# Peptides against a protein of PDB entry 2YKT: the designs that were tried, part 53

Target 1, 231 residues: chain A of PDB entry 2YKT
Amino acid sequence: SRSEEMHRLTENVYKTIMEQFNPSLRNFIAMGKNYEKALAGVTYAAKGYFDALVKMGELASESQGSKELGDVLFQMAEVHRQIQNQLEEMLKSFHNELLTQLEQKVELDSRYLSAALKKYQTEQRSKGDALDKCQAELKKLRKKSQGSKNPQKYSDKELQYIDAISNKQGELENYVSDGYKTALTEERRRFCFLVEKQCAVAKNSAAYHSKGKELLAQKLPLWQQACADPS

## One batch from the design tools (peptide; aimed at target 1 C192)

Design b2_p22_7 (made by RFdiffusion4)
Pose (drawn by RFdiffusion4):
Structure b2_p22_7 (pose): chain A 225 residues (1-144, 151-231), chain P 22 residues (1-22)
Amino acid sequence: SRSEEMHRLTENVYKTIMEQFNPSLRNFIAMGKNYEKALAGVTYAAKGYFDALVKMGELASESQGSKELGDVLFQMAEVHRQIQNQLEEMLKSFHNELLTQLEQKVELDSRYLSAALKKYQTEQRSKGDALDKCQAELKKLRKKPQKYSDKELQYIDAISNKQGELENYVSDGYKTALTEERRRFCFLVEKQCAVAKNSAAYHSKGKELLAQKLPLWQQACADPS
Amino acid sequence: EELEELEEKIEELEEEIEELEE
């Protein structure tokens, strides 16, 4: 009887994956694409900014008394080119390693989940029907206490076997369904962890490039007196 | 067994992501 409770829980897990998880995953993929489109806009504009900044650096390089300021502005643009390309690296860890792999899995999952739930429902119903029929045949013999005919005993053995088979099937079906859910959350967490490692390398690169160059830049217009 | 292992692995990866964010 708890078996029937477990049977409904299992159907509910498959339904939750097909109707909640995968659609939310479709939405997450869409947000990720918008995010990358936006990140491309920033990388591009950062280019215009830094070229405008190099132009100022060229002007200071050609003047009397401000040449070193020209060098400072060149170095600022250079630091940004090195930071940016550590960012473009985190960006492709986003496209090829996250968005593409998610889209590939979710595409095949619709058919896979519809087929798995269906196969499970058919197998569970077929085992339940065979058990009910064996029990009905036994009830017929028994109707027309510590005594059992040869045939009654054979039915009792068969009912015991089929009941054990049905309960194991529902028990294993539930464990499998929870595992399908966990594998999908695990893959999502793994893809996010990978993008996160590249975000750590990007931010670490920025800290050190700036920690190296920033004091010299702050000194460039200090009072020499 | 597999479900428990996947739950532990997700907890470790979440802790690693939190550390990387810090």

Design b2_p22_7_s1 (made by RFdiffusion4, then SolubleMPNN; from b2_p22_7, 8 letters changed)
Fold by OpenDDE base, seed 3:
Structure b2_p22_7_s1 (fold): chain B 231 residues (1-231), chain A 22 residues (1-22)
Amino acid sequence: as target 1 above (231 residues)
Amino acid sequence: SEIEELDKRIKELKEEIEELEK
């Protein structure tokens, strides 16, 4: 029946969220943590590289003919430090505003969805059972009427059951329909939340890239001319 | 009833989730 099909669809939405979306989100969080760790590794490795660059700058400063190039090398290292600080700020936001929040949410969501699905199933079953009972009673009544010498005695009661069945069928259909809409809304809300959080990540990333671009664009022309200018 | 208990649980969980979404 239409109601049975829609019921199956409703349950499938909840199951898809619980069995596909939430596990995938947990994996997404795990991959995010790995990505954060890798970026932290980049930060550490970069520190070593630019510390070594500073050492080269010190040597240039000690030379007789390359003193000004020492300052250039120091500036390069300093600009990197500023860019790195911006990256660290981005990483803190990435961890605290995205990963931690998603982790807490997905844990609570499992319990929520379980309760929501159980409620839907319980109420759907209750309405279905009530409908089945009325249908069974009508069938029993019709059998009695067929065997009776006075079938008119049961006519009013038969009409009452027919009306009750119609009403209960309508209620069941409406409940399942509303349930399906609710389930789809729950699914959409979760995707929207993910999109919104990723927008925040994108904004932070844009700020990081913009800062780096600005600093490098400002200094790069100066650095490029350093070797062309005689000491 | 079972439904009332579920409603209560759902409400509590919704409130917790909403706090995380702020």
Scores: peptide ipSAE 0.444, ipTM 0.928, DockQ to the pose 0.038
OpenDDE base, seeds 1, 2, 4, 5: peptide ipSAE 0.315, 0.278, 0.021, 0.409; ipTM 0.903, 0.889, 0.324, 0.921; seeds 1, 2, 4 fail the geometry check

Design b2_p22_7_s2 (made by RFdiffusion4, then SolubleMPNN; from b2_p22_7, 7 letters changed)
Fold by OpenDDE base, seed 5:
Structure b2_p22_7_s2 (fold): chain B 231 residues (1-231), chain A 22 residues (1-22)
Amino acid sequence: as target 1 above (231 residues)
Amino acid sequence: SELEKLEEKIEELKKEIEQLKA
């Protein structure tokens, strides 16, 4: 029946969230942690490189003919330091505002969905059983009426069961329909949450990139001219 | 918090399930 099919669809939505979405989200979090670690590693390695650049700047500053180039090299290293500081801030946000929050939520969400599905199943079954019982009673009544010398005795009761069946059928259909809509809404909400969190990451990343671009754009012309100017 | 709300909802759902079984 339509009700039965919709019931199956509803259960499948919950199962898909629990068995596909949530595990995939856990994997996403794990991959995020790996990405964070790699970026932290890059930052650390870059520090060594630019510290070495500072050393070259010190040597230039000690020279007789290249003193001004020492300042240029120091500026290059300093700009990098500022860019790396922005990256570190982004990483902190990435960890605290995305990864940690997702990790906590996905764990609790599994329990929530299990309970929600169980509630739906329990209520659906209850309504279904009540309907089945009423249908069975009507069948029994009809059999009794057919064997009776006075069938009219059962007419009012038969009408009562027919009405009850109709009402229960409608209620079951509506419940299952609403259940399906609810399940789909639950699924959509989870995807929306992910999108929103990723948007926050994107904003932070944009800020990092913008800062780097601005700093380099400001200084690069000066650095490029440094060797052309003899003093 | 959102997490606290989820915990509350879980407990509510559990209670509702028990009521349905009675």
Scores: peptide ipSAE 0.101, ipTM 0.787, DockQ to the pose 0.020
OpenDDE base, seeds 1, 2, 3, 4: peptide ipSAE 0.040, 0.039, 0.099, 0.094; ipTM 0.625, 0.621, 0.786, 0.781

Design b2_p22_7_s3 (made by RFdiffusion4, then SolubleMPNN; from b2_p22_7, 9 letters changed)
Fold by OpenDDE base, seed 3:
Structure b2_p22_7_s3 (fold): chain B 231 residues (1-231), chain A 22 residues (1-22)
Amino acid sequence: as target 1 above (231 residues)
Amino acid sequence: SELEKLDEEIERLKKEIEELAK
C-alpha cells in the first residue's frame, strides 16, 4: 500500500542517518583530529627551522660585511612567527568550535535518532493496528449480517465501521506522510549544520591566509633588495 | 505509557543537543 511504502521510506531515512551519516561524521571528526595533529607538527617543525634561521641571522650580524643581512634574516623569522600565531588561533577555533562540538553532538544524536525512530514506529504500528482491528470488526459484522434474518439490524454499525476505517486510514496516511517530512528535515538539518560549521572554518582559514599574504607582501620586496645593496 | 517515555527521552536529548550547539 501507499502508506506502507511511505513508511518504509521514512524508516530508511532514519536508518541512513544512523548507519551512514553518523558513522561518516565520526570518521570526519577523526580525520579532523589527524589534520589538526599534522598541522601542529608542522608548527613545531617550522619553529625549529626558523630558529635555525635566527641563528644564521646572528652570525650575519657578527660579520664584518653582512650585518644588514642579519636584520633581514631576523625579519623573516619574525614574520613567520606572526603567521604561525595566526595559524595557532585558527587551530584553536578548529578544535574547540568544530571538532569538540561535533564529537559531543554525534554521540547524543545517535541516542536521539534511536528514540525518534522508535517513537515513530510505535505510533505507526498503533495506528495500523487500530485500523486493522476496525477492518476485522467490519468483516465480522458483515458475516453476521449475511447469516441473519434481519440484516437491517446491523446497518448502522456497518456504517460506523466504514466511517471509522476511512478516518483511521486517512490518519495513518497523514501520520506517515508527516513522519517522512520530519525525517527528511532531520537529515537536511544535519547536513546544513555541517556546512555552516565548515563555513566558519573556511572564514578562519581565509583570515589566516590573508594575514600571511599581507605580511609577506609587505616585506618580500625589501628582502629581495637586500643583497643588491652593499653595506 | 511507552510513548510518553519516548517523548520525555527525546525532549531531554533535544535540550542537551541544543545546549551543545550554543
Scores: peptide ipSAE 0.198, ipTM 0.842, DockQ to the pose 0.036
OpenDDE base, seeds 1, 2, 4, 5: peptide ipSAE 0.197, 0.197, 0.197, 0.196; ipTM 0.842, 0.842, 0.843, 0.842

Design b2_p22_7_s4 (made by RFdiffusion4, then SolubleMPNN; from b2_p22_7, 8 letters changed)
Fold by OpenDDE base, seed 1:
Structure b2_p22_7_s4 (fold): chain B 231 residues (1-231), chain A 22 residues (1-22)
Amino acid sequence: as target 1 above (231 residues)
Amino acid sequence: DELEELDKRIEELKKEIEELKS
């Protein structure tokens, strides 16, 4: 029946969220943590590299013939320091605005969805059972009427059960339809939340890349000329 | 156009994903 099919669809949405979306989201969070750790490693390694570059700049500054190159090396190190600082800010946002919030939600979601599905199933079954009962009573009444010498005695009751069945069928269909819409909304809400949080990450990532591009675009031409301009 | 190239790559990836599901 239409109601039964819609019911199956509704259950399948909840099952898809619980069995496909949430596990995939947990994996996404885990991969995000790995990515965060790797990027933190990059920032740490970069510090050592650019500190060593500063040391080379100090040696140039102490030299007799390469003093001006000391300033260039210092600028190179400083620009990269600023880029790495922006990366660290992006990582903080990545952790606080994406990973932590997704983790908090996904940990609670299994219980929530299980309860929501169970509530839906319980009410759906209750309405279904009430409908089945009315249908069974109508069937019993019709059997009595067919065996009776006075079938007209049961005509009013038959009409009442037909009306009751029609009403209960409509109520069940509406409930299941609303249940399906609710389930789809729950699914969409989860994807939307992920998209919104990823948009925040993308915005912060854009700021990181923009800062790097801006600083390097300003300084790189100057650095490229440094060796061509002997003292 | 970088955006056009990205769109092409996205469509290719979608096809690859569908092929992996089959």
Scores: peptide ipSAE 0.000, ipTM 0.335, DockQ to the pose 0.040
OpenDDE base, seeds 2, 3, 4, 5: peptide ipSAE 0.000, 0.000, 0.000, 0.000; ipTM 0.307, 0.298, 0.344, 0.311

Design b2_p22_8 (made by RFdiffusion4)
Pose (drawn by RFdiffusion4):
Structure b2_p22_8 (pose): chain A 225 residues (1-144, 151-231), chain P 22 residues (1-22)
Amino acid sequence: SRSEEMHRLTENVYKTIMEQFNPSLRNFIAMGKNYEKALAGVTYAAKGYFDALVKMGELASESQGSKELGDVLFQMAEVHRQIQNQLEEMLKSFHNELLTQLEQKVELDSRYLSAALKKYQTEQRSKGDALDKCQAELKKLRKKPQKYSDKELQYIDAISNKQGELENYVSDGYKTALTEERRRFCFLVEKQCAVAKNSAAYHSKGKELLAQKLPLWQQACADPS
Amino acid sequence: ELEEKMEELEEELEEIEEEIEE
């Protein structure tokens, strides 16, 4: 009987994956694409900014008394080129390694989940029907206590076998369904972890490039007196 | 095994967040 409770829980897990998880995953993929389109806009504008800044650096390079300021502005643009390309690296860890792989899995999953739930429902119903029929045949023989005919015993053995088979099938079906759900959350967490490692390399690169150059930049217009 | 692997990935993500916040 707890078996029937477990049977409904299992159907519910498959329904949750097909109607809640995969749609939310479709939405997450869409947000990710918008995010990347926006990140591309920033990388482009950062280019215009830094070229405008290099133009100022060229002007200071051609003057009397401000040439070193020209060098400082060149170095600022250069630091940004090095930071940006550590960012473009995190950006492709986003496209090829996260968005593409998610889209590839979710595409095949619709058919896979519809087929797995269906196969499970058919197998569980077929085992339940066979058990009910064996039990009905036995009830017929028994109707027309510590005594059992040869045929009654054969039915008792068959009912015991089929009941054990049905309960194992429902028990394993539930474990499998929870595992399907956990594998989909795990893959999402892994893809996020990978993008995160590249975000750490990007931010670490920025800290060190700036920790190296920033004091010299702050000194460029200090009072020499 | 999958629960342990998810917990380890979540700890790695918390560590990376802490390093970026520093």

Design b2_p22_8_s1 (made by RFdiffusion4, then SolubleMPNN; from b2_p22_8, 10 letters changed)
Fold by OpenDDE base, seed 4:
Order: sequence, then C-alpha cells, then structure tokens
Structure b2_p22_8_s1 (fold): chain B 231 residues (1-231), chain A 22 residues (1-22)
Amino acid sequence: as target 1 above (231 residues)
Amino acid sequence: SLDEKIKELQQELEEIQKLIAE
C-alpha cells in the first residue's frame, strides 16, 4: 500500500542516519584528528627549519659584506612566525569548533535516533492495527450479510465500518507522511550542522591563508631585490 | 495525494543528498 511504502521510506531514513551517516561522521572526526596531528607536526618541523634560518641570518649579520642580507633572513623567519601564529589559531578553531562539537553530537545521536524511531514505529503500528481490525470486521459483516435473509439489516453498520476505515486510513497516511517529513528534517539538520561547523573552520582557514599571502606579498619584492642592492 | 507526497519527499531527500555529495 501507499502508506506501507512511505513507512518503509521513513524507516530507511532513520536507518541511513544510524548506520551510514553516524559511522561516517565518526570516521570524519577521526580523520580530522589525524589531520590536526599532522599539522601540529608540521608546526614543530617548521620551527626547527626557521630557527636554522635565523642562525644563517646571524652569520650574515656578522659578515663584512653581507650584513644587509642578515636582516632579510630575519624578516623571512619573522614572517613565518606570524604565519604560524595564524595557523595555530586555525587549528584551535578546527579542534574546538568542529571536532569537539561533532564528537559530542555523534555520541548522543544514536540513543536519540533509536528512541525516535521506536516511537514512530510504535504509533505507526498502533494505527495500522486499528485499521486492520476495522477492515477485518467489515469483512466479517459482509459475510454475515450475504448469508442473511435480510441483508438490509446490516447496511447501516457496513457504512459505519466503511467510514471508519476511510478515516483510519487517512490518519495513518497523514501520520506516516509527517513521520517521513520529520525523518528527512532530522537528516537535513545533521548535514546542516556539519556544513555550518565546516564553514566556521573555513573562515578561520581563509584568515590563515590571507595573512600568509599578505605578508609574503608585502615582503617578497624586498627580499628578491636584496642581492642586487649594495651593502 | 499520498503518492504525490511520497514523490515530493523523495525529491527533497535526493536534492539534499546531492548537495552534500558535491
């Protein structure tokens, strides 16, 4: 039946969230943590590299003919420091605004969805059973009427059952329809939450990249000219 | 009708899923 089809669709939405979305989200979080760790590693490695660059700058500053290049090397290291600060802010946001919040949500969601599905199923079944009962009673009545010498006696009661069946069918259809809408809304809400959190991270990431671009754009021409300039 | 509603909701779901898949 139409209602049965919609019922199956509704259950499938819940099933998809519980069995596909949530596990995938857990994996996403895990991959995010791994990514964060790798970026932290990059930060550490970069520090060593640019500290070594500073050392080269010190040597240049001590030289007789390359003193000005020392300043250039120091500036390069300083720009890196500033970029690194932006990266750290991005990582903080990545952790606190995305990973932590998603982790909290996904841990609570399984129980919530299970309860929601169960509630829906219980009510759907109740309405279905009531409908089935009325249909069965109508069938019984019709059998009695066919065997009776006075079928007209059962006419009014037959109409009552028909009306009841119609009403119950409508109620069931409406309930299942609303259930499906609710399920879809639940699914959408979860995706929207992910998108919104990712947008927040993206903004911070953009700030990191923008700052880096700005700093390098400002300084790079000066650095490129440094070797051509007399001491 | 119920059929129309089913189709509507299915379309909505597909649209949502498509957007996320992009």
Scores: peptide ipSAE 0.007, ipTM 0.416, DockQ to the pose 0.052
OpenDDE base, seeds 1, 2, 3, 5: peptide ipSAE 0.000, 0.000, 0.000, 0.006; ipTM 0.232, 0.276, 0.243, 0.389

Design b2_p22_8_s2 (made by RFdiffusion4, then SolubleMPNN; from b2_p22_8, 12 letters changed)
Fold by OpenDDE base, seed 5:
Structure b2_p22_8_s2 (fold): chain B 231 residues (1-231), chain A 22 residues (1-22)
Amino acid sequence: as target 1 above (231 residues)
Amino acid sequence: SLDERIEKLKAELEKIQAEIAA
């Protein structure tokens, strides 16, 4: 029946969230942590490289003929430091606002979805059983009426059961329909939350890239002229 | 009863929802 099909669809939505979405989200969080660790590693490695560049700048500053190039090398290292600071801020936000929050949500969601599904199943079954009972009683009444010499005796009861069946059937259909809409809304909300969090990541990433581009664009022309313009 | 079970489940769901929303 239509109601049975919609019931199956509703249950499948909840099961998909519990068995597919949430495990995948946990994996996403794990991959995010790995990515964070790798970026932290990049920062560490970069520090070593640019510290070595500073050393080269010190040597230039101590030279008789290349003193001004020492300042250039120091500026190069300083710009990198500022870019790395921006990256660290982005990573902090990535950890605290994305990974931690997603982890908290997915942990709580398992309990929530289990309860929601159980509630739906219990109420759906209750309404279904009540409908079945009324249908069975009507059938019994009709059989009794057919065997009676006075069928009119049962007419009022028959009408009552027909009305009850109609009402219960309508209620069941509406309940299952609403249940399906609710389940789909639950699923959508979870995807929306993920999208919103990723938007925050994108904004932070954009800020990091913009800062780097700005700093380098400002200084690069000066650095490029340093060798052509000896002091 | 079945009704009591439904009410218990409703209460549990509301509690969990409040925790998620906080």
Scores: peptide ipSAE 0.024, ipTM 0.532, DockQ to the pose 0.021
OpenDDE base, seeds 1, 2, 3, 4: peptide ipSAE 0.000, 0.000, 0.006, 0.000; ipTM 0.204, 0.266, 0.267, 0.226; seeds 1, 4 fail the geometry check

Design b2_p22_8_s3 (made by RFdiffusion4, then SolubleMPNN; from b2_p22_8, 12 letters changed)
Fold by OpenDDE base, seed 2:
Structure b2_p22_8_s3 (fold): chain B 231 residues (1-231), chain A 22 residues (1-22)
Amino acid sequence: as target 1 above (231 residues)
Amino acid sequence: DLDKRIEELQKELEKIQAEIAA
């Protein structure tokens, strides 16, 4: 029946979220944590590299003929420091705005979905059972009427059961339909949440890239000319 | 708030179950 099909679809939505979406989201979070760790590692490694560059700048500054190149090397290291600061800010956002929030949501979601599905199933079954009961009673009444010497005495009761069955059928169909819409809304909400959090991260990432590009674009011409323009 | 909603769902479920049992 239409109601049975819709019921199956509703349950499948909940199952898909619980068995496919949430596990995939957990994996996404795990991969994000790995990515975060790697980027933090890059920051640390870069510090060592540019600290060594500063040392080279110090040597240049102490030289008689390369003093101005010392300033260039210091500027290079400083620009990198600024870029790394932007990266760190991006990473904080990545952690706080995406990973932490997703982790919190997905951790709670299993209980929520279980409760929601169970509620739906219980109510759906209740309505179904009530309908079945009315149908069974009508069948019994009809059998009794057929065996009676005065079948007309049961006509009013028969009409009452028919009406009750019709009403209960309608209620069941509406409930299942609403349940399906609710389930789809729950699924959409989860995807929207992911998209929104990813957008926040993307904005912060854009800021990191923009700042880096800006700083390097500003200084690179100066650095490129440093050797051609001895003091 | 998911915790609040979970609690609400549980209460609603309990109510439904009580009605069925009655």
Scores: peptide ipSAE 0.032, ipTM 0.655, DockQ to the pose 0.014
OpenDDE base, seeds 1, 3, 4, 5: peptide ipSAE 0.000, 0.028, 0.025, 0.027; ipTM 0.259, 0.529, 0.548, 0.577; seed 4 fails the geometry check

Design b2_p22_8_s4 (made by RFdiffusion4, then SolubleMPNN; from b2_p22_8, 12 letters changed; failed a check: too like the target's own chain)
Amino acid sequence: DLDKRIEELKKELAEIEAQIAA

## One batch from the design tools (peptide; aimed at target 1 R190 C192)

Design b2_p23_3 (made by RFdiffusion4)
Pose (drawn by RFdiffusion4):
Structure b2_p23_3 (pose): chain A 225 residues (1-144, 151-231), chain P 23 residues (1-23)
Amino acid sequence: SRSEEMHRLTENVYKTIMEQFNPSLRNFIAMGKNYEKALAGVTYAAKGYFDALVKMGELASESQGSKELGDVLFQMAEVHRQIQNQLEEMLKSFHNELLTQLEQKVELDSRYLSAALKKYQTEQRSKGDALDKCQAELKKLRKKPQKYSDKELQYIDAISNKQGELENYVSDGYKTALTEERRRFCFLVEKQCAVAKNSAAYHSKGKELLAQKLPLWQQACADPS
Amino acid sequence: KSKPPLSSTPSTLTLDPDAPPPS
């Protein structure tokens, strides 16, 4: 009986994956694509900015008394080129290693989940029908206490075997369904962890490049008196 | 005849939840 409760829970897990998780995953992929399109716009504009800044650096390089300021502006642009390319690295960890792999999985999952739920429903119904029939055959013999004919005992053995088979099938089906759900959340967490490691390398690179160059830049227009 | 004792043993199932989603 608790078996029937477990049978409904299992159908519910497959339904939750197909109707809630995968659609939300489709939406997450779409946001990720928009995010990358936007990140491309920033990397491009950062280029225009830093070339405009190098042009100022060329002008200061050709003047009397401001050449070193020209060098400071060159170095600012150079630091940004180094930071940006650590960012382009985190960016591809986004496209090839997250968006592409998610799209590949979710594409195949529709057929896989429809088929797995269906196979489970068919197998569970077939075991239930065979059990009910064996029990009906027994009830027929028994109708027309510590006594049992040879045939009644054979039915009792068969009912016990099929009931054990049905309960194990529902028990294992539930565990499998929860595992399918966990594997999809785990893959998502893993792909996010990988993009996060590259975000850590990007931010660490920026901190050290600036910690190296920033004091010298702040000194360039200090009072010499 | 008397009814002999009968029993049913639950089966054991081991699954890896950290495995990638199947195809």

Design b2_p23_3_s1 (made by RFdiffusion4, then SolubleMPNN; from b2_p23_3, 13 letters changed)
Fold by OpenDDE base, seed 5:
Structure b2_p23_3_s1 (fold): chain B 231 residues (1-231), chain A 23 residues (1-23)
Amino acid sequence: as target 1 above (231 residues)
Amino acid sequence: MELPEISIEPATLELDESAEPPT
């Protein structure tokens, strides 16, 4: 029946969230933690490289003929330090606003969805069983009426059962329909939450890249000319 | 386009545990 099909669809939405979405989200969080660790590793490695660049700047500053190039090398290292500081801020946000929040949500969601599905199934079954009972009673009444010398005696009861069946069928159809809409809304809400959190990451990433571009664009022309002007 | 604040209010499914035991 239409109601049975819609019931199966509703259960499948809940199952898809529980069995596909939530495990995939856990994996996404794990991959995010790995990515964070790798970026922290980049920051550490970069520090070593630019500390070595500072050492080259010190040597230039100690020279008689290259003193001004020492200042250039120090500026290069300082700009990098500022870019790395911005990256560290982005990573803190990535951890606290994305990973931690997603982790908290996915842990709470398993219990919530299980309870929601169970509630839906219980009520759907209750309404279905009540409908089946009324249909069975009508069938029994009709059999009694056909075997009776006075069928008119059962006419009022037959009408009452027909009305009750119609009402219960409508209630079941509406309940299952609303259940399906609710399930789809629950699924959409979870995807929307992920999208919103990823938008925050994208904004922070854009800020990091913009700051880096700004700093480098400001200084690069000066650095490029430093060797052309022997003092 | 301001994304609507999806208030993920935890739907407190108050499980009305008041299912009276069948007499």
Scores: peptide ipSAE 0.006, ipTM 0.385, DockQ to the pose 0.020
OpenDDE base, seeds 1, 2, 3, 4: peptide ipSAE 0.006, 0.009, 0.000, 0.010; ipTM 0.412, 0.401, 0.346, 0.381; seeds 1, 2, 4 fail the geometry check

Design b2_p23_3_s2 (made by RFdiffusion4, then SolubleMPNN; from b2_p23_3, 11 letters changed)
Fold by OpenDDE base, seed 3:
Structure b2_p23_3_s2 (fold): chain B 231 residues (1-231), chain A 23 residues (1-23)
Amino acid sequence: as target 1 above (231 residues)
Amino acid sequence: MALPERSITPATLELDPNAEPPT
């Protein structure tokens, strides 16, 4: 029946969230933690490289013929420090605003969805059973009427059962239809939450890239000139 | 009856962290 098909669709939406979306979201969080760890590793490795660059700048500053290049090397290291500070701020936001919040929500959501599906199934079954009961009573009444010397005695009750069946069928169809809309809304809500959190990540990433671009664009011409003008 | 088009109504996506599971 149409109601049975919509019921199957409703259950499949909840199952897809529970069995596909939530496990995939847990994996996404795990991959996010791995990415964060790798970026922290980059920050650490970069510090060692630019600390070594500072040491080269110290040697240049101590030289008689390359003293001005010492200042250039120090500026290169300082620009790097400022870019790394912006990366650390981005990573902190990535951890606190994305990963932690997703992790908290995905664990709570499994219990919520299980309860929501169970509630829907219980009420759907209750309405179905009530319909089946009315259909069974109508069938019994019709059998009694066919065996009776006065079939007209049962006509009013037959009409009452027909009306009750029609009303219960409509109620079941409406309930299942609303259940399907609710399930689709729950699915959409989860995807939209992910999109909103990724928009926050994108904003933080844009700030990091902008700061790096600005600092390098301002200083790079100066650094290039220092090699062309031997003092 | 056509499957209701996924109404892009912005479900106020406030995942109320306190949304108690429906009883």
Scores: peptide ipSAE 0.020, ipTM 0.496, DockQ to the pose 0.074
OpenDDE base, seeds 1, 2, 4, 5: peptide ipSAE 0.018, 0.017, 0.018, 0.019; ipTM 0.487, 0.497, 0.506, 0.483; seed 1 fails the geometry check

Design b2_p23_3_s3 (made by RFdiffusion4, then SolubleMPNN; from b2_p23_3, 10 letters changed)
Fold by OpenDDE base, seed 5:
Structure b2_p23_3_s3 (fold): chain B 231 residues (1-231), chain A 23 residues (1-23)
Amino acid sequence: as target 1 above (231 residues)
Amino acid sequence: MELPELSIEPKTLVLDPSAPPPT
């Protein structure tokens, strides 16, 4: 029946969230933690490289013929430090606003979805059983009427059962339809949350890239000319 | 735990109940 098909669809939405979405989200969080760790590793490695560049700048500053190139090398290291600070801020936001919040939600969601599905199934079954009972009683009444010398005695009761069946059928169909809409809304809400959190990450990433581009674009022409200036 | 109300009003997915399931 249409109601049975819609019921199966509703249950499948809840199952898809619990069995596919939530496990995939846990994996996404794990991959995010790995990515964070790798970026922290880049930060550490970069510090060593630019500390070594500062040392080269010190040597240039101590020279008689290359003193101005020492200042250039120090500026290169300082620009890197500023870019790196922006990366660290982005990583803190990535951890606190994305990973931590997703972890909290995915842990709570398993219990919530199980309860929501169980509530839906219980009420759907209750309405179905009530409909089946009315249909069975109508069938018994019709059999009794066919065997009676006075079938008209049962006409009013037959009408009452027909009306009750029609009403219960409509209630079941509406309940299952609303259940399906609710389930799809729950699924959409989870994807929307992920999209919103990824938008925050994208904004922070854009700020990092913009700051890096700005700083380098400002200084690079100066650095490129430094060797052309006669000492 | 109430999932915080996503400020995104669920646009009523007008699921056209008449749309055949994707074959």
Scores: peptide ipSAE 0.019, ipTM 0.469, DockQ to the pose 0.025
OpenDDE base, seeds 1, 2, 3, 4: peptide ipSAE 0.018, 0.015, 0.022, 0.015; ipTM 0.470, 0.492, 0.492, 0.477; seed 3 fails the geometry check

